# Ledger of designs, part 106: peptides against a protein of PDB entry 4JHK

Target 1, 212 residues: chain A of PDB entry 4JHK
Amino acid sequence: EDYKIQSFDLETQKLLKTALKDPGSVDLEKVSSVIVDQSLKDQVFSREAGRICYTIVQAEAKQTNGSVFRRNLLNRLQQEFKAREETRKRSTQEWVCLVSFICNIFDYLKVNNMPMVALVHPVYDCLFRLAQSDALKNEEEVDCLVLQLHRIGDQLEKMNVQLMDELFNLLRDGFLLQEDLSSMGRLLLLEILEFRAGGWKLSDTAQKYYYS

## One batch from the design tools (peptide; made by RFdiffusion4, then SolubleMPNN)

Design b2_p17_5_s2 (from b2_p17_5, 10 letters changed)
Fold by OpenDDE base, seed 4:
Structure b2_p17_5_s2 (fold): chain B 212 residues (1-212), chain A 17 residues (1-17)
Amino acid sequence: as target 1 above (212 residues)
Amino acid sequence: SFTGMEEILARIQQLLS
């Protein structure tokens, strides 16, 4: 199985590989820190890190019935979430990587085949932040918003449809009323509005068009 | 299935056609 860890140095790659198959033999706090740090720097890794994290969680549970990795991961995630405004001010790139990461964790880190309830509001809070007027004028933030909604919107809605309705009210208002949107930004908002209206899935016709 | 921004852009292009 390819976990796409080529961006790490060889020593760190060895650490991660060991964590994936023998988590009891490594410092799982260090492993969690490495994953979070890289996720904040690399958009591609950020959106793939959830799969790695889930695998480590499962491996530790099976090996020692422990949850050290998950606890450290979620603690670090909460710290980054609380500091999200400062992160956004410092680096838009790191901010969108953070959002991508927490959305990916929400997507993959399930308990009893259900999303973690504790992550629902943090995810929505990040998406609502991206839906504010000062963020919608930035194409990088709009890209992130639309991409995450495509990936996890249906799952989020199942957890809280009221929040999703409120979020999309903001998106519709942004699409119609905000004057400093780029043309591409406006098109992206329109696309995601239509995507939800269509049930968070491609139509059979569209599926055939794009993938057949 | 949907994998990334390239598919979104493709949908936009289709909507504009």
Scores: peptide ipSAE 0.240, ipTM 0.841, DockQ to the pose 0.025
Fold by OpenDDE base, seed 3:
Structure b2_p17_5_s2 (fold): chain B 212 residues (1-212), chain A 17 residues (1-17)
Amino acid sequence: as target 1 above (212 residues)
Amino acid sequence: SFTGMEEILARIQQLLS
């Protein structure tokens, strides 16, 4: 299985590859830090990072029955989450990468095929922040919001339908009432509103159109 | 579920048609 780690230098790529197969032979704290740092720089990797993290978690559990990597990862993630407003002010790109990473961790790091309950509110908090008026006017943030909802919206709704309803009330109001949305931003909001209304899935006809 | 923006844009085009 291939992982998208081309953005790392060769030494770091080697470190990650070793962590994926033999996590006990590397510094897992360093590995977690490297993954988080790169996830804040590259949104493509940020999406892939969840899969990488899941694999490392499983490998460590199997090899040593340990959870050093997961603990370090989640601790670092929590630190970045707490500083999210500072990150947003510093760099919109880093902010949307952070959101993408958190959402991806939620998607991949499951226990008994269930999402980690502790991540539900942090994910919603990020999405609600993206749904505020000052964020909706930025197309990059709208892109991130809509993309994450397409990826994990159905799972999040199952965890807390009330929060999802509240979130989509904001999106509806943004679509209808906010004046400084870009044309594309407004269309993206419309699309995700319709996507949820359709049960977070495409019709059979649409599925064939887009994926055949 | 959509995994990329291009698929989302394609759906938007369908909604507009």
Scores: peptide ipSAE 0.207, ipTM 0.826, DockQ to the pose 0.026
Fold by OpenDDE base, seed 2:
Structure b2_p17_5_s2 (fold): chain B 212 residues (1-212), chain A 17 residues (1-17)
Amino acid sequence: as target 1 above (212 residues)
Amino acid sequence: SFTGMEEILARIQQLLS
């Protein structure tokens, strides 16, 4: 399998490959830190990191019935989440990468084939932050918001429909009322509003109507 | 259709790629 780790140096690649095959032979705290660090800097990796993390989690569970990696990963993730406003102020790119990573972890790291309940509010908090007026005027943040909702919106709604309703109220208000949205941003909001309205799926009728 | 929807479709496809 291709885990898309080419952005790491060779030493780190070796570390990750070993973690994927024999997690008990490496420092899983270090592995988790490396993954988080890279996810904050590399958008491509941030999108794929969940798959890597899932594989490591499964490998450790199978090997030792342990959860050291997951614990360390989530601990680091929580630290980054707590500092999200500082991250956003420092670098929009890192902020967007953080959101993408958290959403990706939510998508891939399932417990008993269910999303981790503990990640629901952090994910929503990130999406709510992206839905604020100061973020909606930033096309990079809008892209991230719309992308994540396309990828995990249906799953997230199943976890808490009330929060999703509140989130989309903000998006609808942004679409209708915010004056400093870019044309593209406004259209992206419209698209995601319709996407949810269609049950997180574009129907044939909707496709013909909106994209004809 | 809404003006610009083709552009949006392309953007979404780009984001999801």
Scores: peptide ipSAE 0.254, ipTM 0.812, DockQ to the pose 0.020
Fold by OpenDDE base, seed 1:
Structure b2_p17_5_s2 (fold): chain B 212 residues (1-212), chain A 17 residues (1-17)
Amino acid sequence: as target 1 above (212 residues)
Amino acid sequence: SFTGMEEILARIQQLLS
């Protein structure tokens, strides 16, 4: 199994691999910090970090019934979330990496096979931020928004359909009314509007055409 | 299954066809 940790130096890779198998033998606070730091600067890793985090959580639970890693991870995420506007100002890339990471954690880090309720509002807040006019004019942010909605939109809607309706009202208005959208941005908004309208899935015909 | 932006672009093409 590939956890996509090749972007780390060898020492850190060893640390992460040890955390995956024997979490009690490493500093799990340090591990969580390393994962978050890398997720903020590496989009490939940020999209996949949820899986490694979930594995560490499960390993620790099985080993000691502990939750040190999860607690530290969520604490760090909360810190980054609170500072999201500063992050966005500093680096659009880091901002979309943060959103991607939070969404990925939501997707993978389940509790009793259910999404973490505590992450629902932060995820929506990030998506609502991406749906603001100043963000919709930036293709990198639109790409992130649409990508995350494709990945976890159905799950989010199950958690709170009212927020999803409100979010998509913004997207509809952006699609129809915002003048400084790029052509690609406008197409992406149209696509995600139709994707939700279709039940968050491709039609059987489309699925067969593109993925058979 | 959906894996990335290229699939979104493919979906856009499908919508516009």
Scores: peptide ipSAE 0.219, ipTM 0.829, DockQ to the pose 0.026

Design b2_p17_5_s3 (from b2_p17_5, 10 letters changed)
Fold by OpenDDE base, seed 1:
Structure b2_p17_5_s3 (fold): chain B 212 residues (1-212), chain A 17 residues (1-17)
Amino acid sequence: as target 1 above (212 residues)
Amino acid sequence: MFTGMEEVLARIQELLS
């Protein structure tokens, strides 16, 4: 199985592979730190990191019934989340990588086959930040917003429909009222509005476009 | 279908791929 860890050096790849199979034999705090660090730098990895993290969590649970990795991961994630405005100011890329990572953790790191309730508000907070006027004018942030809503919007709505309604009110207002949106940005907002209205499912036309 | 649908779909496909 390919865990998309080619961006790491060989030593770190070995560390991660060992963590995936025998988490008790490695420093899980270090592993979590490495994963978070790379997720902030590599957009491709940030999209895949959730699956890696879930695998490590499951491996540790099966091996020792422990949760050292998950605790360290979530603690580091919380630290990065708290500093998200500073991250955004420093690097839009790192900011959208952070959002992507948090959303992927939400998507993959299930507890009893359900999303972690503790991640719901952090995810929404990130999406609300992306829905602000100063973010909607940035293509990278709009791309991230639309991508995450396509991937996990249905799950998020199930967790809190009221927050989703509020979020989409902002998106609607952005679509209708914000003057400095790019043409593509405005169309992406329209698409995501329609995507939700369609029950988070692709239209027949879109389905044919993607898979024909 | 709204104007620019193909361009938007292409962008989304790129993002989701």
Scores: peptide ipSAE 0.427, ipTM 0.872, DockQ to the pose 0.021
Fold by OpenDDE base, seed 3:
Structure b2_p17_5_s3 (fold): chain B 212 residues (1-212), chain A 17 residues (1-17)
Amino acid sequence: as target 1 above (212 residues)
Amino acid sequence: MFTGMEEVLARIQELLS
């Protein structure tokens, strides 16, 4: 598989490529830092960072039976999560990149083929924040919310159906009650409501549309 | 199916691509 690391400078690209193949030969703390830093700036990378992280974790485990990269990654992720409100205030773009990154890590960084339990509440907290009225009026935040729910909603629900019910109550309220939603925003909320109601699967009509 | 379905599907396709 190809990894989307073209946004890094050449030196960092080399570092990442080495980490993917020979993690024991690089500073894995530095690797985790550059991945997080770039994930906050580049949404394309943020969406795919999970695959890179998963590969590095597996490579390190196989090579040295170590978990230095994972520990540093999760520690940094927790720091960024705690500062999420400040990040949102500073830059909507960085905020949605952070959410995308956290969700992507949740999706790819699994233990025994199971999502990391420690990430469940942070992911939900991010999605709940995107579901607030002040966020639903912002196109970037609505796009991010809908995107993540399409990608990992079914997995999240399996981890905590109660939180998913609460989240979708907010989305329903937004769809019905919020007056300053864009037309597209309102329709996106409706679509995601129906998407869940349909078991997190696209309708036959939608499938044909996307993949025709 | 609701009004605006094609526009919404196009947007979601863009987001997921």
Scores: peptide ipSAE 0.422, ipTM 0.872, DockQ to the pose 0.021
Fold by OpenDDE base, seed 4:
Structure b2_p17_5_s3 (fold): chain B 212 residues (1-212), chain A 17 residues (1-17)
Amino acid sequence: as target 1 above (212 residues)
Amino acid sequence: MFTGMEEVLARIQELLS
């Protein structure tokens, strides 16, 4: 399997590969820290890190019936989440990477084949932050918002439809009322509004565009 | 179909790729 870990140095790649196959032989706290650190720097990795994390969790469970990796991962994630405003202030790039990572963990790291309930509100909080006026004017944040809603919007709505309604009220207002949106940003908001309205499914037009 | 559909679809495809 390709876990897209090319952004790491060779030593770290070996560490991750070992964690994927034999988690009991490595420091899983260190592994979790490395994954989180890289997820804050690399948008591509942050969007795919969930798959790596899921594999490590499953491997550890099978090998030792342990949950050291997951516990450390979630603890670090909570720390980063609490500091999200400072992260956003420091670096928009790191902020959107953090959101991408949290959403990806929500998507892949399931318990009993269900999303982790503890992540629902943190994910919504991140999306609500991206839906604020000061964020909607930033192309990177709009891209992140739209991307995450395309990827996990349907799952997230199933967890709390009321919050999703509130979120999309903000997006509608942004689309209609915010003056400093870029043309592309406004169109992206319109598309995501229609995407949800269509049941989180691609329109016939979109389907033809992507697959013709 | 709203104006700019092709452009926005292209952008979304890029984001999801």
Scores: peptide ipSAE 0.426, ipTM 0.873, DockQ to the pose 0.021
Fold by OpenDDE base, seed 2:
Structure b2_p17_5_s3 (fold): chain B 212 residues (1-212), chain A 17 residues (1-17)
Amino acid sequence: as target 1 above (212 residues)
Amino acid sequence: MFTGMEEVLARIQELLS
């Protein structure tokens, strides 16, 4: 199975592979730190890191019935989340990677086949931040917002429909009222509004386009 | 189909790919 860890050096790749197979033989705190660090730098990895994390969590649970990796991962995520405004000011790219990673963890790191309740508000908070006027004018942030809503919007709504309504009120306002949106940004907002209205499913037109 | 539909669909496909 390919876990898309090619962006790491060979030594770190070995560490991660060992964590996936024999988590008890490695420093899982270090593993979690490495994953988070790389997720903040690599958008591609941040999108896929959740699957890696889930596998490590499952492997540790089966091997030792432990949760050291998950605990360290979530602790680090919480720290990064708390510092998200500083991260955004420092680097839009790192900020977008952080959001992508948190959303990906939400998507993959399920407990008893259910999303982690503790991640619901952090995810929404990130999406709400992306939905603010100062963020909607940035192409990278709009791309991230739309991407995450396409990927996990339906799951998030099931967890809290009220927050989703509030979020999409902001997106509607952005679409209608934001003056410095790019043409593409405005179209992306329109599409995501329609995407939700259609039950988080691709329209017939879109489906035909993507799979023609 | 609204103006720019093909462009936005292409962009979304790129993002989701």
Scores: peptide ipSAE 0.425, ipTM 0.872, DockQ to the pose 0.021

Design b2_p17_5_s4 (from b2_p17_5, 9 letters changed)
Fold by OpenDDE base, seed 4:
Structure b2_p17_5_s4 (fold): chain B 212 residues (1-212), chain A 17 residues (1-17)
Amino acid sequence: as target 1 above (212 residues)
Amino acid sequence: MFTGMEEVLERIKELLS
């Protein structure tokens, strides 16, 4: 299986490749840190990172019945999550990368083919933060919010429909009442409102309306 | 079927009411 890890230096690429095939032969704490660090720099990579993480988790479980990598990964994510407000203040880019990565881990790291319950509230907390007025006025944050809801909104709703209702109440109010949204931001909010209203799917007509 | 913004808003209102 091919993984997109060309953004890393050659030594790190070798480390990751070894972790994917023989996790017991590498420092899995280091591997987890490397993946998280890179995911905080590149939002596009974070999706691939989720897949990589899942593969390493499976490989370690098969090889040693261990969970060192997953434990270290989740611990690091929890640390970053706790510091999310500081991260947001420091760099919007890093903040949206963090949200993207947490959402992608939620999407890929499943237990018995189900999302990890422990990640549900952290994910919602991130999305609720993106749904606040001070975040909705930033197009980069709106882009992130809408992207994540497209990717995992249906799964999140299955985990807690009440929180999803509350979140979308905020999005509705933002769309209707907030004055300092960009035109694109307002369009994206409308699109995601429709997306959920349509059962987390878009018709061909809607797809053309918003994205062509 | 998607017929416009007005219909979308109406659907949203129904679900959020």
Scores: peptide ipSAE 0.013, ipTM 0.502, DockQ to the pose 0.025; fails the geometry check
Fold by OpenDDE base, seed 2:
Structure b2_p17_5_s4 (fold): chain B 212 residues (1-212), chain A 17 residues (1-17)
Amino acid sequence: as target 1 above (212 residues)
Amino acid sequence: MFTGMEEVLERIKELLS
């Protein structure tokens, strides 16, 4: 299985590989920190990091019935989440990587095959931030928003349909009323609106329109 | 009216890949 850790230096790669196989032999706090740090810098890694984290969580659970890694990971995530506005101001790229990572963790890091309830509101908060007018005018943020909704929208809706309705109200308003959207952004919003309307899948009509 | 439709469609495909 390819965990896509090529962006790390060799020493860190070794650390991660060891964490995947023998988590008890490494500093899991350090591992979690490294993963979060890289997820903020590398979009490719950010969108794949959830799988790595899940594997480490499972490995630790099997080895020691422990949850040190998960606890440290979530603590670091919470810190980054709290600082999300500062991150956004500093770097749009890091901001969308953070959102991508949080969403990816939500997608992969499940407990008893269920999404972590504790992540629901943080994920929605991130998506709501991306749905604000100042974010919708930025194609990079729209890309991130639409991508995450494609990936985990159906799961999020199951956790809280009211928040999803509110979110999509903002997206509809953005699509219809916001003047400074790019053509790309506007089309992406249209697509995701139709995607949800179709039950989080593309209808035949939408398929023809967007992929003909 | 949308402009650059082909580019937009490619971007959508990329996002969904």
Scores: peptide ipSAE 0.016, ipTM 0.491, DockQ to the pose 0.020
Fold by OpenDDE base, seed 1:
Structure b2_p17_5_s4 (fold): chain B 212 residues (1-212), chain A 17 residues (1-17)
Amino acid sequence: as target 1 above (212 residues)
Amino acid sequence: MFTGMEEVLERIKELLS
């Protein structure tokens, strides 16, 4: 199975592969740190890291009935989440990678085939931050916001419909009232508003218009 | 340009109101 770890050096790739197969033989704290660090730098990896993390979690559970990796991963994630404003100030790219990673973890790292309740509010907090006026004027942040809502919006809504309503009120207001949006940003907001209104699905006509 | 955009917006407003 391809876990898309080509962005790592060969030594780190070996470490990750070992963690996937024999998690008890490696420093799982180090593994979690490496994954988070790379997720902040590599947009492609940040979107795929959830699958890797889930696999390691399952491997450790099966091997030792342990949860060292998950604990360390979530602890590091919490640290990055707390520092999200500083990250955003330093690098928009790292910020959107962080959001992408958190959303991807929410999507893949399920417990008993259910989303982790503890991640619901952090995910919404990130999305609400992206929905603020100072973020909506940045196409990179709008791209991230819309992408995550396409990926996990339906799941998030099931967890808390009230927060989703509040979020989309902000998006509606941004679309209608904010004057410094780019044309593409405004189009993306309209698309995601329509997407939710359609039950988190797009018609064939809409799909062609927005993405073809 | 998206044909029927105004109609879509009105529907969205209705759903969000």
Scores: peptide ipSAE 0.013, ipTM 0.481, DockQ to the pose 0.024
Fold by OpenDDE base, seed 3:
Structure b2_p17_5_s4 (fold): chain B 212 residues (1-212), chain A 17 residues (1-17)
Amino acid sequence: as target 1 above (212 residues)
Amino acid sequence: MFTGMEEVLERIKELLS
């Protein structure tokens, strides 16, 4: 399995690899901080970080029956979530990386094969923020929004269909009514509207194109 | 398929790759 940790320096890569195999031999608080920090800087990593986190969680549970890593990870995640508006003001790139990371954790870090209920509202809060008019005009934020909905939209809807309906009402209104959307942004909104309408599945034509 | 949908699909493919 490729964890895509090439963006880290060699020392940090070694730390992560050790955490994956022998979590008891490393400072798991430091590991969690490193993962979060890098997830805010590297969009590719932020989308894949969930797999790394899941593996470390499982390794620690198996080795020591502990949950130090998960606890520290979630604590740091909560801190970053609380500061999301400041992050957005500072850097759109870091903001979308944060959203990607949170969504990825939601996707991979499951409890008893179920999403963590505690992450449902934070994820929706992030997506709703991306669905506001001041965010929809930024193509980078639209890209992030649509990408996350493609990846975890069906799971999120199962957790709370009412919030999903409200979210997509905003997306529909953005598509139809907002004037300062980019052309690609508007088309992405149209696609995701169609995607959900199709039961979170690609149309036959789209399926053929995407997976041919 | 809507006008520009192929471009959208390509963009999505890039985002998901």
Scores: peptide ipSAE 0.016, ipTM 0.535, DockQ to the pose 0.021

Design b2_p17_6_s1 (from b2_p17_6, 6 letters changed)
Fold by OpenDDE base, seed 5:
Structure b2_p17_6_s1 (fold): chain B 212 residues (1-212), chain A 17 residues (1-17)
Amino acid sequence: as target 1 above (212 residues)
Amino acid sequence: SELSWAELEELQEEALK
């Protein structure tokens, strides 16, 4: 299986490739750090990173029945999460990368094929932050919010429907009442409202209408 | 909570064995 790691230098690529096949032979703390660092800079990579992380976790479990990589990864993510408000103030781009990465880890890192319960509230906290008025006026944050809900909204709702209802109440209010939304932001909010109302499904025609 | 995400995940894994 191919992994998109061309953005790293050759030495780091070798490190990652080895971690994927023989995790016991590399420094898994360093591997986790490299993945997190790149994910905080590149939102596109964050999805690939989730898949990479899942593979490493499974490889280590199979090889040594260990979880060193997962522990280091989650500890680093929790540190970044705790500092999320400072990150948002410093850089909107870094903030949305952080949210994207946490959501992708939730999406890919399954525990015995079950969602990681520990990440449910942290993910909702991030999404609720993106749903606040000061964030909804920023199209980059709206893009991130809507993208994550498209990817993991159905999974999150299964974990806590009450929180999802509360979140979408905020999104509906933002759509109807907030005056400083961009035109695209308003369209994206409408689309995601319809997406959930349709059971987290959207036809190809509807997708083209909103995103083409 | 005093438990880290990592610790909570370990507890979940153990509970699902």
Scores: peptide ipSAE 0.579, ipTM 0.921, DockQ to the pose 0.819
Fold by OpenDDE base, seed 4:
Structure b2_p17_6_s1 (fold): chain B 212 residues (1-212), chain A 17 residues (1-17)
Amino acid sequence: as target 1 above (212 residues)
Amino acid sequence: SELSWAELEELQEEALK
């Protein structure tokens, strides 16, 4: 299987390739660090990173029955999560990358085919932060919020429907009451409201209407 | 919980084995 790791230097690419095939032969703490670092720079990479992480986790489990990589990955993510407000103040781009990566880890890393329970509340916390009025006025944050809900909203709702209801109450209020929403931001909020109302489904026609 | 995310997932994994 081919993995998109061209953004890394050649030495790091070699490290990642080895981790994917023979995780026991590399420093898995270092591997986790470089993946997190890159994911915090490139939101698009975060989805591919999730797939890479899953493969490494499975390879290590099979090879040594270990979970060193996952442990280091989650520890680093938790550190970044705890510092999320400072990150947001420093760089909106880094903040949305952080949210995107946490959501993609939730999406890809399964424990015996089940979602990581430990990530449910942290993911909701991130989405709730994006749903606050000071975040909704920033189109970059709205883009991130809507994208994550498209990707993992149905999974999150299955884990806690009450929190999802509360989140969408905020989104509804934002759509109706937020005065400094951009035209696109308002359109995106409407779309995601309709998306959930339709059972986390959107017709091709509707998708074109909102995104094309 | 005061447990780390990593520790919680280790517990989850053990519970599902």
Scores: peptide ipSAE 0.572, ipTM 0.918, DockQ to the pose 0.817
Fold by OpenDDE base, seed 2:
Structure b2_p17_6_s1 (fold): chain B 212 residues (1-212), chain A 17 residues (1-17)
Amino acid sequence: as target 1 above (212 residues)
Amino acid sequence: SELSWAELEELQEEALK
């Protein structure tokens, strides 16, 4: 199975592979730190890291009934989340990677087959930040926002429909009132508005219009 | 004090056992 760890050096790849199969034999704090670090720098990895993390979590649970990896992962992730405004100021790329990673973790990591309740508000906080006027004028942030909503919007809405309504009020206002949106940004906002209105699914007509 | 994400997930896991 391809876990998309090609961006790591060979030594780190070995570490990750060992963590996937024999988590008790490695420093899981280090593993979690490495995954978070790379997720902040590599957009491709940040969007796929959830699957890796899920596998490690499951492997550790089965092997030792432990949760050292998950605990360290969430602690580090929470630290990055708390510093998200500084990250955004420093690098838009790192910021959108952070959001992507948090959303990806929400998507993949389940607790007894349930979404992690602890991540619901943090995810919404990130999406609300992306929905602010200063972020909507940045196409990279709009791309991130729309991508996450496509990926996990339906799941998030199930957890808190009120927050989703509030978020989409901002998106609708952005679409209608934001003057410095790019053409593509405006198109993406319209698409995501229609996407949710259609039950988080694309109609055949919409799919052709936006992606063909 | 506010519980960490990790602590919250531990509580969730315990509650859903």
Scores: peptide ipSAE 0.587, ipTM 0.923, DockQ to the pose 0.919
Fold by OpenDDE base, seed 1:
Structure b2_p17_6_s1 (fold): chain B 212 residues (1-212), chain A 17 residues (1-17)
Amino acid sequence: as target 1 above (212 residues)
Amino acid sequence: SELSWAELEELQEEALK
């Protein structure tokens, strides 16, 4: 199984590999910090980090019935979330990586096969921020928004349909009213509106139209 | 003070046992 850790140095790769198989033998606070740090710098890794985290969580649970990794991960993630506006100001790339990572954690890390309730509002907050006018004019932020909704929109809606309705009201308004959207941005907003309307699915025809 | 995400998930885990 490939965990996409080739971007790390060899020592860190060894640390991560050990955490995946024998989490009790490593500093799980350090492991969590390394994963978060890399997720903020590498968008590809950010999208995949949830799977790595899930594996570590499962391994620790089975090995020691502990949750040290999850606790440290969530603590660091919450710190980054609290600083999200400063991160966005400093680097759009880091900001969208942060959103992607939070959404990925929501997608992969379950508590007894249930979504992490603690992340519902933070995820919506991130998506609402991406749906603001100053963000919708940035292609990178629109890409991030639409990507996350494709991945976890159905799960989020099940947790709070009212917030999802409010979010999509903003997206509809952006599509119809905002003049400084790129052509691609406008197309993506239309696509995601149709995606939800279709039960979080796209027809083959629609898929080809928007992404081929 | 408000509960941290970590604390909330600990509570959720206990509630689902």
Scores: peptide ipSAE 0.592, ipTM 0.923, DockQ to the pose 0.903

